# Peptides against a protein of PDB entry 2FGR: the designs that were tried, part 155

Target 1, 331 residues: chain A of PDB entry 2FGR
Amino acid sequence: SSVTLFGIVDTNVAYVNKDAAGDSRYGLGTSGASTSRLGLRGTEDLGGGLKAGFWLEGEIFGDDGNASGFNFKRRSTVSLSGNFGEVRLGRDLVPTSQKLTSYDLFSATGIGPFMGFRNWAAGQGADDNGIRANNLISYYTPNFGGFNAGFGYAFDEKQTIGTADSVGRYIGGYVAYDNGPLSASLGLAQQKTAVGGLATDRDEITLGASYNFGVAKLSGLLQQTKFKRDIGGDIKTNSYMLGASAPVGGVGEVKLQYALYDQKAIDSKAHQITLGYVHNLSKRTALYGNLAFLKNKDASTLGLQAKGVYAGGVQAGESQTGVQVGIRHAF

## One batch from the design tools (peptide; made by RFdiffusion4, then SolubleMPNN)

Design b2_p18_7_s2 (from b2_p18_7, 16 letters changed)
Fold by OpenDDE base, seed 5:
Structure b2_p18_7_s2 (fold): chain B 331 residues (1-331), chain A 18 residues (1-18)
Amino acid sequence: as target 1 above (331 residues)
Amino acid sequence: DEAARRLAELLARLRIAS
């Protein structure tokens, strides 16, 4: 058996020009290029091609030293793997987010990521952003000539909120083709949640694709999220993303990503554009900078996610500019 | 069984729409 201690400490100086009051915010933030984390993982060879595994991972907040504590909410799984693929038990990324966020060139981190995986409807479930689930069983196939898939089911365990009695139930999966420079995936998911104490289904469909040309990579996402309510109608958001990245000078990477969030329930759009640069000082240490612009139209109030500094919304129809400059160190 | 049914129903009703 093996046990590996691993982690990332990513801390930045961040600035946003507007908060909910229209004031600027600045300070020391966390997780601008990669989510800061501490983890333990290991495997045991059981013979015959069968392996057992464990993975325990929690988020680190370098700006405040984890003032709110430490947990393994990023991942806490035990698994069996072999020629059949991998079965995981425990809290983890749901299969849909695990696969489809891979097309986000900012890896769902910092002020530049695709923000489609979001709680668009003030859902009352703990994971209504569609990213992770408690009580999760997941299965991932091997790669068969490029084709692969993942499936997951999370038990609600009779969790109730208001009149909703199945909160936290997840069912979802993806199919994908990953072959050399090409990746393409389709993901479908439903979570049971509550909005205003009433049972609500969070339905999600996501299409992703990327192609690595060697000199540059292109990536895209198309997503629809619907919070389906019996009363008040659906809260629907269509999210679109297109990004490009390229290596620079052998030690750097530049990223440019655009996203559009069409928030149907409020008939309002938000446009996000982010320029990022990573400079590798070593295989383990990098400097980075992100510049993001978020333009809200009409009733849209979206804010950039400058974690540790300001991650709230802005006034309706206001634009926000964000900057992060930081250090990422992996161990 | 129920999980499979629910997944099938989800597949049937989910779509990208403008």
Scores: peptide ipSAE 0.006, ipTM 0.327, DockQ to the pose 0.014
Fold by OpenDDE base, seed 3:
Structure b2_p18_7_s2 (fold): chain B 331 residues (1-331), chain A 18 residues (1-18)
Amino acid sequence: as target 1 above (331 residues)
Amino acid sequence: DEAARRLAELLARLRIAS
């Protein structure tokens, strides 16, 4: 049996040129290259190829020392694994986000990530971004000649918001092919939530693929998210992403990623382009820089997620430029 | 007392990831 203490402290200086008032924001931010975290994990060999595991992980906010407290909301699981794969019990990434965010070259972190996994409709559920769930049971298959899959179900426990019942229920999964330089996946998910106190289904379909050419990697995502409402019509967003990364000088990596968010309910698009660079000083420590540009059209009000500095929206039709320069240290 | 003992035991088993 083992118990490992692990973590990441990622802190940056960040700047955005526009907030909701049209003013610039700057300061010390967190989690620009990787989400800062503290965790404990361990395994126990039960014999016969069976293992028990636990994983407890919470987010660290280096800029304020976790002034709002610490919890294990990133992951709090117990698991059994073996030749059959892995079963997990507890709060975790839902299978769809766990797999499909792997195609995001910015690792779903900082100002550069694919922002498709989002609460597009002011959903009132705690996890209406489709990333994690409470009360989750997950199963992940082994890799069979490249083919693999994951499935999950989260219990709603009869949670209600307004007239909506079953809030927090998740059902979803993915199928994938991972072999050598190629990865491709299809994910489907539904969550029960509420909008304006009324029952709403959050439906999500995501296709991802990547190919590693050695000298460079290409990655792409196609996603549709629908908040299905009985009154007022569906809130639908089509999101697209294409990215490339390449190693630089044996110690660095450059990344370029473009995303388009077609917000159908407001007939408005947003375009995101991000350039990133990571420089490894060691196996544990890296310097990084991100430069992101977000162009909102028409009624779109999306903002870059400069966590710890400014993560709110901008005025409709405004563009936002963001910069992060920071240090990531893993232990 | 039991909680303190268990905590101490856990701490003794902790290792830092390489």
Scores: peptide ipSAE 0.009, ipTM 0.422, DockQ to the pose 0.441
Fold by OpenDDE base, seed 4:
Structure b2_p18_7_s2 (fold): chain B 331 residues (1-331), chain A 18 residues (1-18)
Amino acid sequence: as target 1 above (331 residues)
Amino acid sequence: DEAARRLAELLARLRIAS
């Protein structure tokens, strides 16, 4: 059996020029290039190609030393793996997010990431962003000729909010083709939640693809989320992303990513463009900088996610500029 | 107490494995 301690400490100085009041915010933030984390993982060879595993991972907030506490909400799984693939039991990324966020060149964190995996409808469920689930069973196939898939089911355990039952139930999965420079995936998910105390289904479809040309990588996402409410009509968002990354001088990486969020319920769009640079000081330590612009139109109030500094919205139709400069250290 | 013991044991195992 083996046990590995691992982690990332990522801390930055961050600035956004507008908050909900139109004022600037600045300070020390976290997780600008990678989510800061502390984890334990291990495996046991059970023989015959079967392995048992565990994974416990929590987020680290370096700015305040985890003043709100530490938990394993990022991942807390036990698993069996073998030639059949891997079965996981416990809180984790849902299969759809695990696969489809991999096309985000900003690693689903900081001010530059694709923000499509979001609670678009003031859903009252804890994980209405579609990223993780409690009480999750997941299965991941092996890669066979490039083809792979993942499936998941999360038990609601009769959780209720208002008149909504089955809150937190998730069912979803993806199919993918990963071969050499090409990756492509289709994900489908449904999650039970509540909006205004009423039962709501969060439906999600996501298509992702990337191609590594060696000198540069292109990546794209197409996503539709629908919060299907029994009363009040659907809240639909179409999200689009296109990104490119390229190595620079053998020790750096530049990233450029654009996203469009077409929020149908309010007939409003938001445009996000982010330029990022990572400079590797070593295999484990990097400096990074992110510059993001978010343009809200009409009734859109989206804000950049400068974790630890400001992650709220802005006034309707306002634009926001964000900067992060930080250090990432992996151990 | 039991949690602390288990953590200590885990840390000891990690030190041995490193």
Scores: peptide ipSAE 0.000, ipTM 0.417, DockQ to the pose 0.152
Fold by OpenDDE base, seed 2:
Structure b2_p18_7_s2 (fold): chain B 331 residues (1-331), chain A 18 residues (1-18)
Amino acid sequence: as target 1 above (331 residues)
Amino acid sequence: DEAARRLAELLARLRIAS
């Protein structure tokens, strides 16, 4: 058996020009280029091509030393893998987010990422952003000439919120084609939650694609999220993303990404544009900078996610500018 | 023992980063 200790410490100086009161916020933030983490993982060869595995991973908050504690909420799985693929038991990324966030050029972290995987409806479930689930069983296929898939089911364990039952139940999966420079995926998911103490289904459909031209990579996402409420009507958001990245001088990478969030329930749009640069000092250490602009229209109150500094909303119809400059170190 | 050593080294590194 092998056991590996691994992690990332990513800390930045961050600034946003507006909070909910219209004031600027600045300070030391975390996870600007990659989510800071500490993990343990290992595998055991069981013979015949069968392997057992474990993975325990928690988020690190370098700015406060994990003042709120440490846990393995990022991933806590045991697995079996072989020619059939991989089965995982335990809290993890749900298959849909695991695959479809891979098209986000900002790695689903910091002020620049695609924010479509979100709790759009003040859902009361723990994971109403559609990213992870408790009590999850996942299956991932091998790659068959480019084709691959993942499926997941999370048990609700009779969790209730208000009058809502089955809270936390997840069912979802993706199909994908990954071959050479091309990647394309379709993901579908439903999870049960509550809004205002009432049963709500969170339905999600996501399309992603990327193509690596060598000199540059293009990536895109199309997503629809619906919180289907029995009372009050559906809360629907259509999210779109288009991004490009290119290597710079053999040691750097520049990224540009645009996203549009069409929030149907409030008939309001938000536009996000992010410019990022990563400079690799080594295979393990990088400097980075992100510049993001978020324009809210009408009743939209979205804010950039400057974790550790300010991740709240802004006043309706206000724009927000964010900057992160930081160090990422992997071990 | 090896895991404990690695953890100790990691904790030391985390203290440097903090």
Scores: peptide ipSAE 0.000, ipTM 0.334, DockQ to the pose 0.070

Design b2_p18_7_s3 (from b2_p18_7, 15 letters changed)
Fold by OpenDDE base, seed 2:
Structure b2_p18_7_s3 (fold): chain B 331 residues (1-331), chain A 18 residues (1-18)
Amino acid sequence: as target 1 above (331 residues)
Amino acid sequence: DAAAARAAALAAVARVAA
C-alpha cells in the first residue's frame, strides 16, 4: 500500500467594495486560486488489476488556522478501482459537480468562479448547492475512446426537516466526451431538500464544454437549477458561463470569464465578469490576482465569494467589485 | 425543443429518485 500526504495553502489579500450594508470589506482571505486543503490518500494493489483506495481531504483556512476545526468534508472515501472504473463510498463531490465544475476556469474557487452550483432557494439541506453529498455511492466509468460517465446516489438516511422526509437524498450523473482538446459533458441531478420546512426537489441540468486551441482555451457552461416546491412556486435559475484562458510568457496564465445568473423567481439577473492572472514561480508555487465585477439587477443580491473576508450578498440591484492577490503553494 | 428535452430529463431523474 502507499499513503500520500498532499495539500494546497492558498491565502490572499482580498477587497470588496460593498457588503450588505454598502461598506467595503478587506483583509486576509483564503482559497482565491485553488481551495486550500490538506489530504491523505493511498492505494493498495489487490492483484488482478483491482485496487483499493482511500481519500481523506479537508479544507484549510490559512487566515484563521481552522478556528472552526478541521474535518474531511471535502472528501472522505474508500474505493475500489480496476478495468471496470471506480466505485467510491463516502462523502465526495457528487458526480455532476465533479465533472461540470471542471469547465470553470477559476476552479470553483475565489471571486471569479461560476456560481451556478448554489443554493438558490434558501434550501435547508446541508449541501443544497449541489456540490457534495454525504452518504454517497459513486461510480465512474473508464474512458472509452473519449466517452465516460459518472453516477451517484446519496442516502437521505431518513433525515427530516419540517414535513420533508428525504432530505439529503441525491441521484445524479453525467455523460461526457473527453478527447484531446475537446471536452463536453451533460449532467443531471436531483437532490431532496426542504424550503420553509416543506419538501423540495433541487433539480439540476448542466451542459459544459471546452476546447483547447493551444494558444487559448475556451470553456462554457449552461445550467438550470430548479427548486420545485409544492407551495410558493418553483425557484428557477438559469446560469450561463463563457470563459477563455491563455498562457502568457511560459510562466503565466490569463483568464477571463463571464457569467450570467437569470434568477427567474425574482425576475432578476446578475452579471459577473472576472479577470484573473496566475504567475507560476515554480511547479508548486504561484502568485495570482483576480479582479471581479458583479452587477446585480433589480432584486438580485448576489455577492462575490471572497472567502475569509466577505462572501455575503449586497443590497438589491447593487454592484460589487472584488480584488484578490495571493500566493498558492501546493505540496 | 430544448426546454422540453430539459423537462423530460428532469422528469426522468425525478422518477429514478422516487
Scores: peptide ipSAE 0.000, ipTM 0.340, DockQ to the pose 0.012
Fold by OpenDDE base, seed 3:
Structure b2_p18_7_s3 (fold): chain B 331 residues (1-331), chain A 18 residues (1-18)
Amino acid sequence: as target 1 above (331 residues)
Amino acid sequence: DAAAARAAALAAVARVAA
């Protein structure tokens, strides 16, 4: 048996040129290159190729020292694994998010990530961004000649909001092909939630692919998210991402990523472009810089996620520029 | 109580570090 303490402390100086009032914000932020975290994990060999595992992981906020307290909301799982794959019980990334966010060159973190995994409809559920779920059972297959899959179900436990009686129920999964330089995946998910106190289905389909050419990596995502409401019509967003990364001088990585968010319910688009650089001082310590530009058109109010500084929206049709410069340390 | 759950989690982490 083993128990490992692990973590990341990622803290940055961040700036955004516009908030919801049109004013600039700047200060000390967190989680610009990787989400700051503290975790415990362990494995027990049960013999015959069977292993038990646990994983407890919470977010760290280096700017305020976790003023709101610490929890294991990132992951709190017990698992069995073997030749059959892995079964997990507990709060975790849902299978669709776990796989499809892997194509985001900004690791679903900071001001640069693909923002498609979002609550597009003011859903009243706790995890209406499609990233994690409570009460989750997950299964992940082994890799068979490149082919792999993951499936998950989360219990609603009769959580009610207004007329919705199944809030927090998740069902979803992905199929993937991961072989050498190529990765490709298709994910499907449905989550039960509420919008305006009415039962709503959050349907998600995501296609991801990447190819590593050695000298550079290309990555892409295509996503549709649809909040199906009983009243007021569907809230549909089509999200697109294309990114490239390349190693620099054996110690660095440069990243460029573009995303488009076509918000059908408001007939409005947002364009995001992010340039990032990571400089490895060691295997555990890196410096990084991110520069992001978000152009909202028409009624779009999207904001960059400068966690710890400003993560809110902007005025309709406004553009936002963000900068993060920070240190990431892993242990 | 959210405060009690936070205290329990912190105590659990302290017990493992110890």
Scores: peptide ipSAE 0.000, ipTM 0.305, DockQ to the pose 0.054
Fold by OpenDDE base, seed 5:
Structure b2_p18_7_s3 (fold): chain B 331 residues (1-331), chain A 18 residues (1-18)
Amino acid sequence: as target 1 above (331 residues)
Amino acid sequence: DAAAARAAALAAVARVAA
């Protein structure tokens, strides 16, 4: 058996020029290049190619020392793996987010990421961003000549909100082709939730692809998120992302990513563009800088996610500029 | 020693969780 302690401490100085009041925010933030985390993991060889595993991972907030406490809400799984793939039991990334966020060049964190995995509808479920689930069973296939898949089901455990039953139920999965420089995936998910105390289905479809040309990588996402409400009509968002990254001087990486969020329920768009640079001081330590611009149109109020400084919205139709400069250390 | 590493890890987690 093995047990490994691992983590990332990522802390930055962050600035956003506008909050919901129109004021600037600045300070020390967390998780600008990678989500800060502490984890334990291990495996046991059971013979015959069968392994048991565990994974316990929580978020670290380096700016406040986890003032609100520490938990294993990032992942808390036990698993069996072998030639059949891997079965996981416990809270984790849902299969769809685990696969499809891999196309985000900003690692689903900081001010630069694709923000499509969001609660677009004021859903009352704990995980209505479509990223993780409690009470999750997941299965991941091996890679078969490039083809792979993942599936998941999360139990609702009869959770209710208002008149909504089955809250927190997840069903979803992806199919993918991962071969050398190419990755492509299709993900489908449904979550049961509530909006305004009424039953709502959060449906998600995501297409992702990337290609590594060696000199540069291109990555893209197409997503539709739809909160299907019995009353008040559907809340639909179409999200698009295109990004490029390139190695610089053998120790650096430059990233440029554009995203469009077409928020159909409010007939409003938001445009995000982010320039990022990572400078690897070692295999474990990096300096980074991110510059993001978010333009809201019409009724859109999206804000950049400067975690630890400001992650709220802005006034309708307002633009926001964000900067992060930080240190990432992995152990 | 895997046992020592496990004990240290558990102690570290206990400290962070407290």
Scores: peptide ipSAE 0.000, ipTM 0.297, DockQ to the pose 0.088
Fold by OpenDDE base, seed 4:
Structure b2_p18_7_s3 (fold): chain B 331 residues (1-331), chain A 18 residues (1-18)
Amino acid sequence: as target 1 above (331 residues)
Amino acid sequence: DAAAARAAALAAVARVAA
């Protein structure tokens, strides 16, 4: 048996030039290059190739010392693994997000990430961004000849919001091919939620791919999220991402990522472009900088996610510039 | 009405981003 304590403390100075009032925001933010976390994990060999595992992981907010408390909402799983793969019980990344966010060169955090995994419709469920679920059972296959898959089901536990009686139910999975420099994946998910107290299905389809050329990596995402409502019509967003990263001088990495969010319900687009640099001072410590531009068109009000400083929207049709400069330390 | 649906969607998106 083993138990490992692990974590990341990532804290930055962040600036955004506009909030919802058109004012600038600046201060100390968190999780600009990697989500700050504290975790415990371990395994037990049960013999015959069977292992038990546990994983408990919570977010750290270095700016306020977790003033709102600490929890294991990032991951809280027990598992069995072997030649058959891995079965997990407990709150985790849903299989679709676990796989498809891996194509985001900004690690699904800070001002640079792909923002497609979002609650596009004011869904009233706790996890309507499609990233995690409570009460989750998940299964992950081994990698066989490059092919792998993951499947998950989350129980709603009769959670009711308004007339919606299955809030938090998730079903989804992915198929993938991961071989050498190539990764490609297709994910499908449905999550039951409520919008305006009415039953709503959040359907998601995501295609991801990356190729590592050694000198550079290319990565892409194509996603459609559709909140299917009985009243008021569907809220559909098509999200696109293309990114490139390259090593710099053996100790650095530069990243450039573009995303387009075509918000069909409001017939409005948002364009995000982010330049990032990471400078490794060691295997565990890095300095980083992110520069992001978000252009909202028409009725779009998207904001960059400068966690700890400002993560809200902006005025319709407004552009936002964000900067993060920080330290990431892993232990 | 497409305008009402847009307004509702905007209000919905704004509430989730707050």
Scores: peptide ipSAE 0.000, ipTM 0.319, DockQ to the pose 0.011

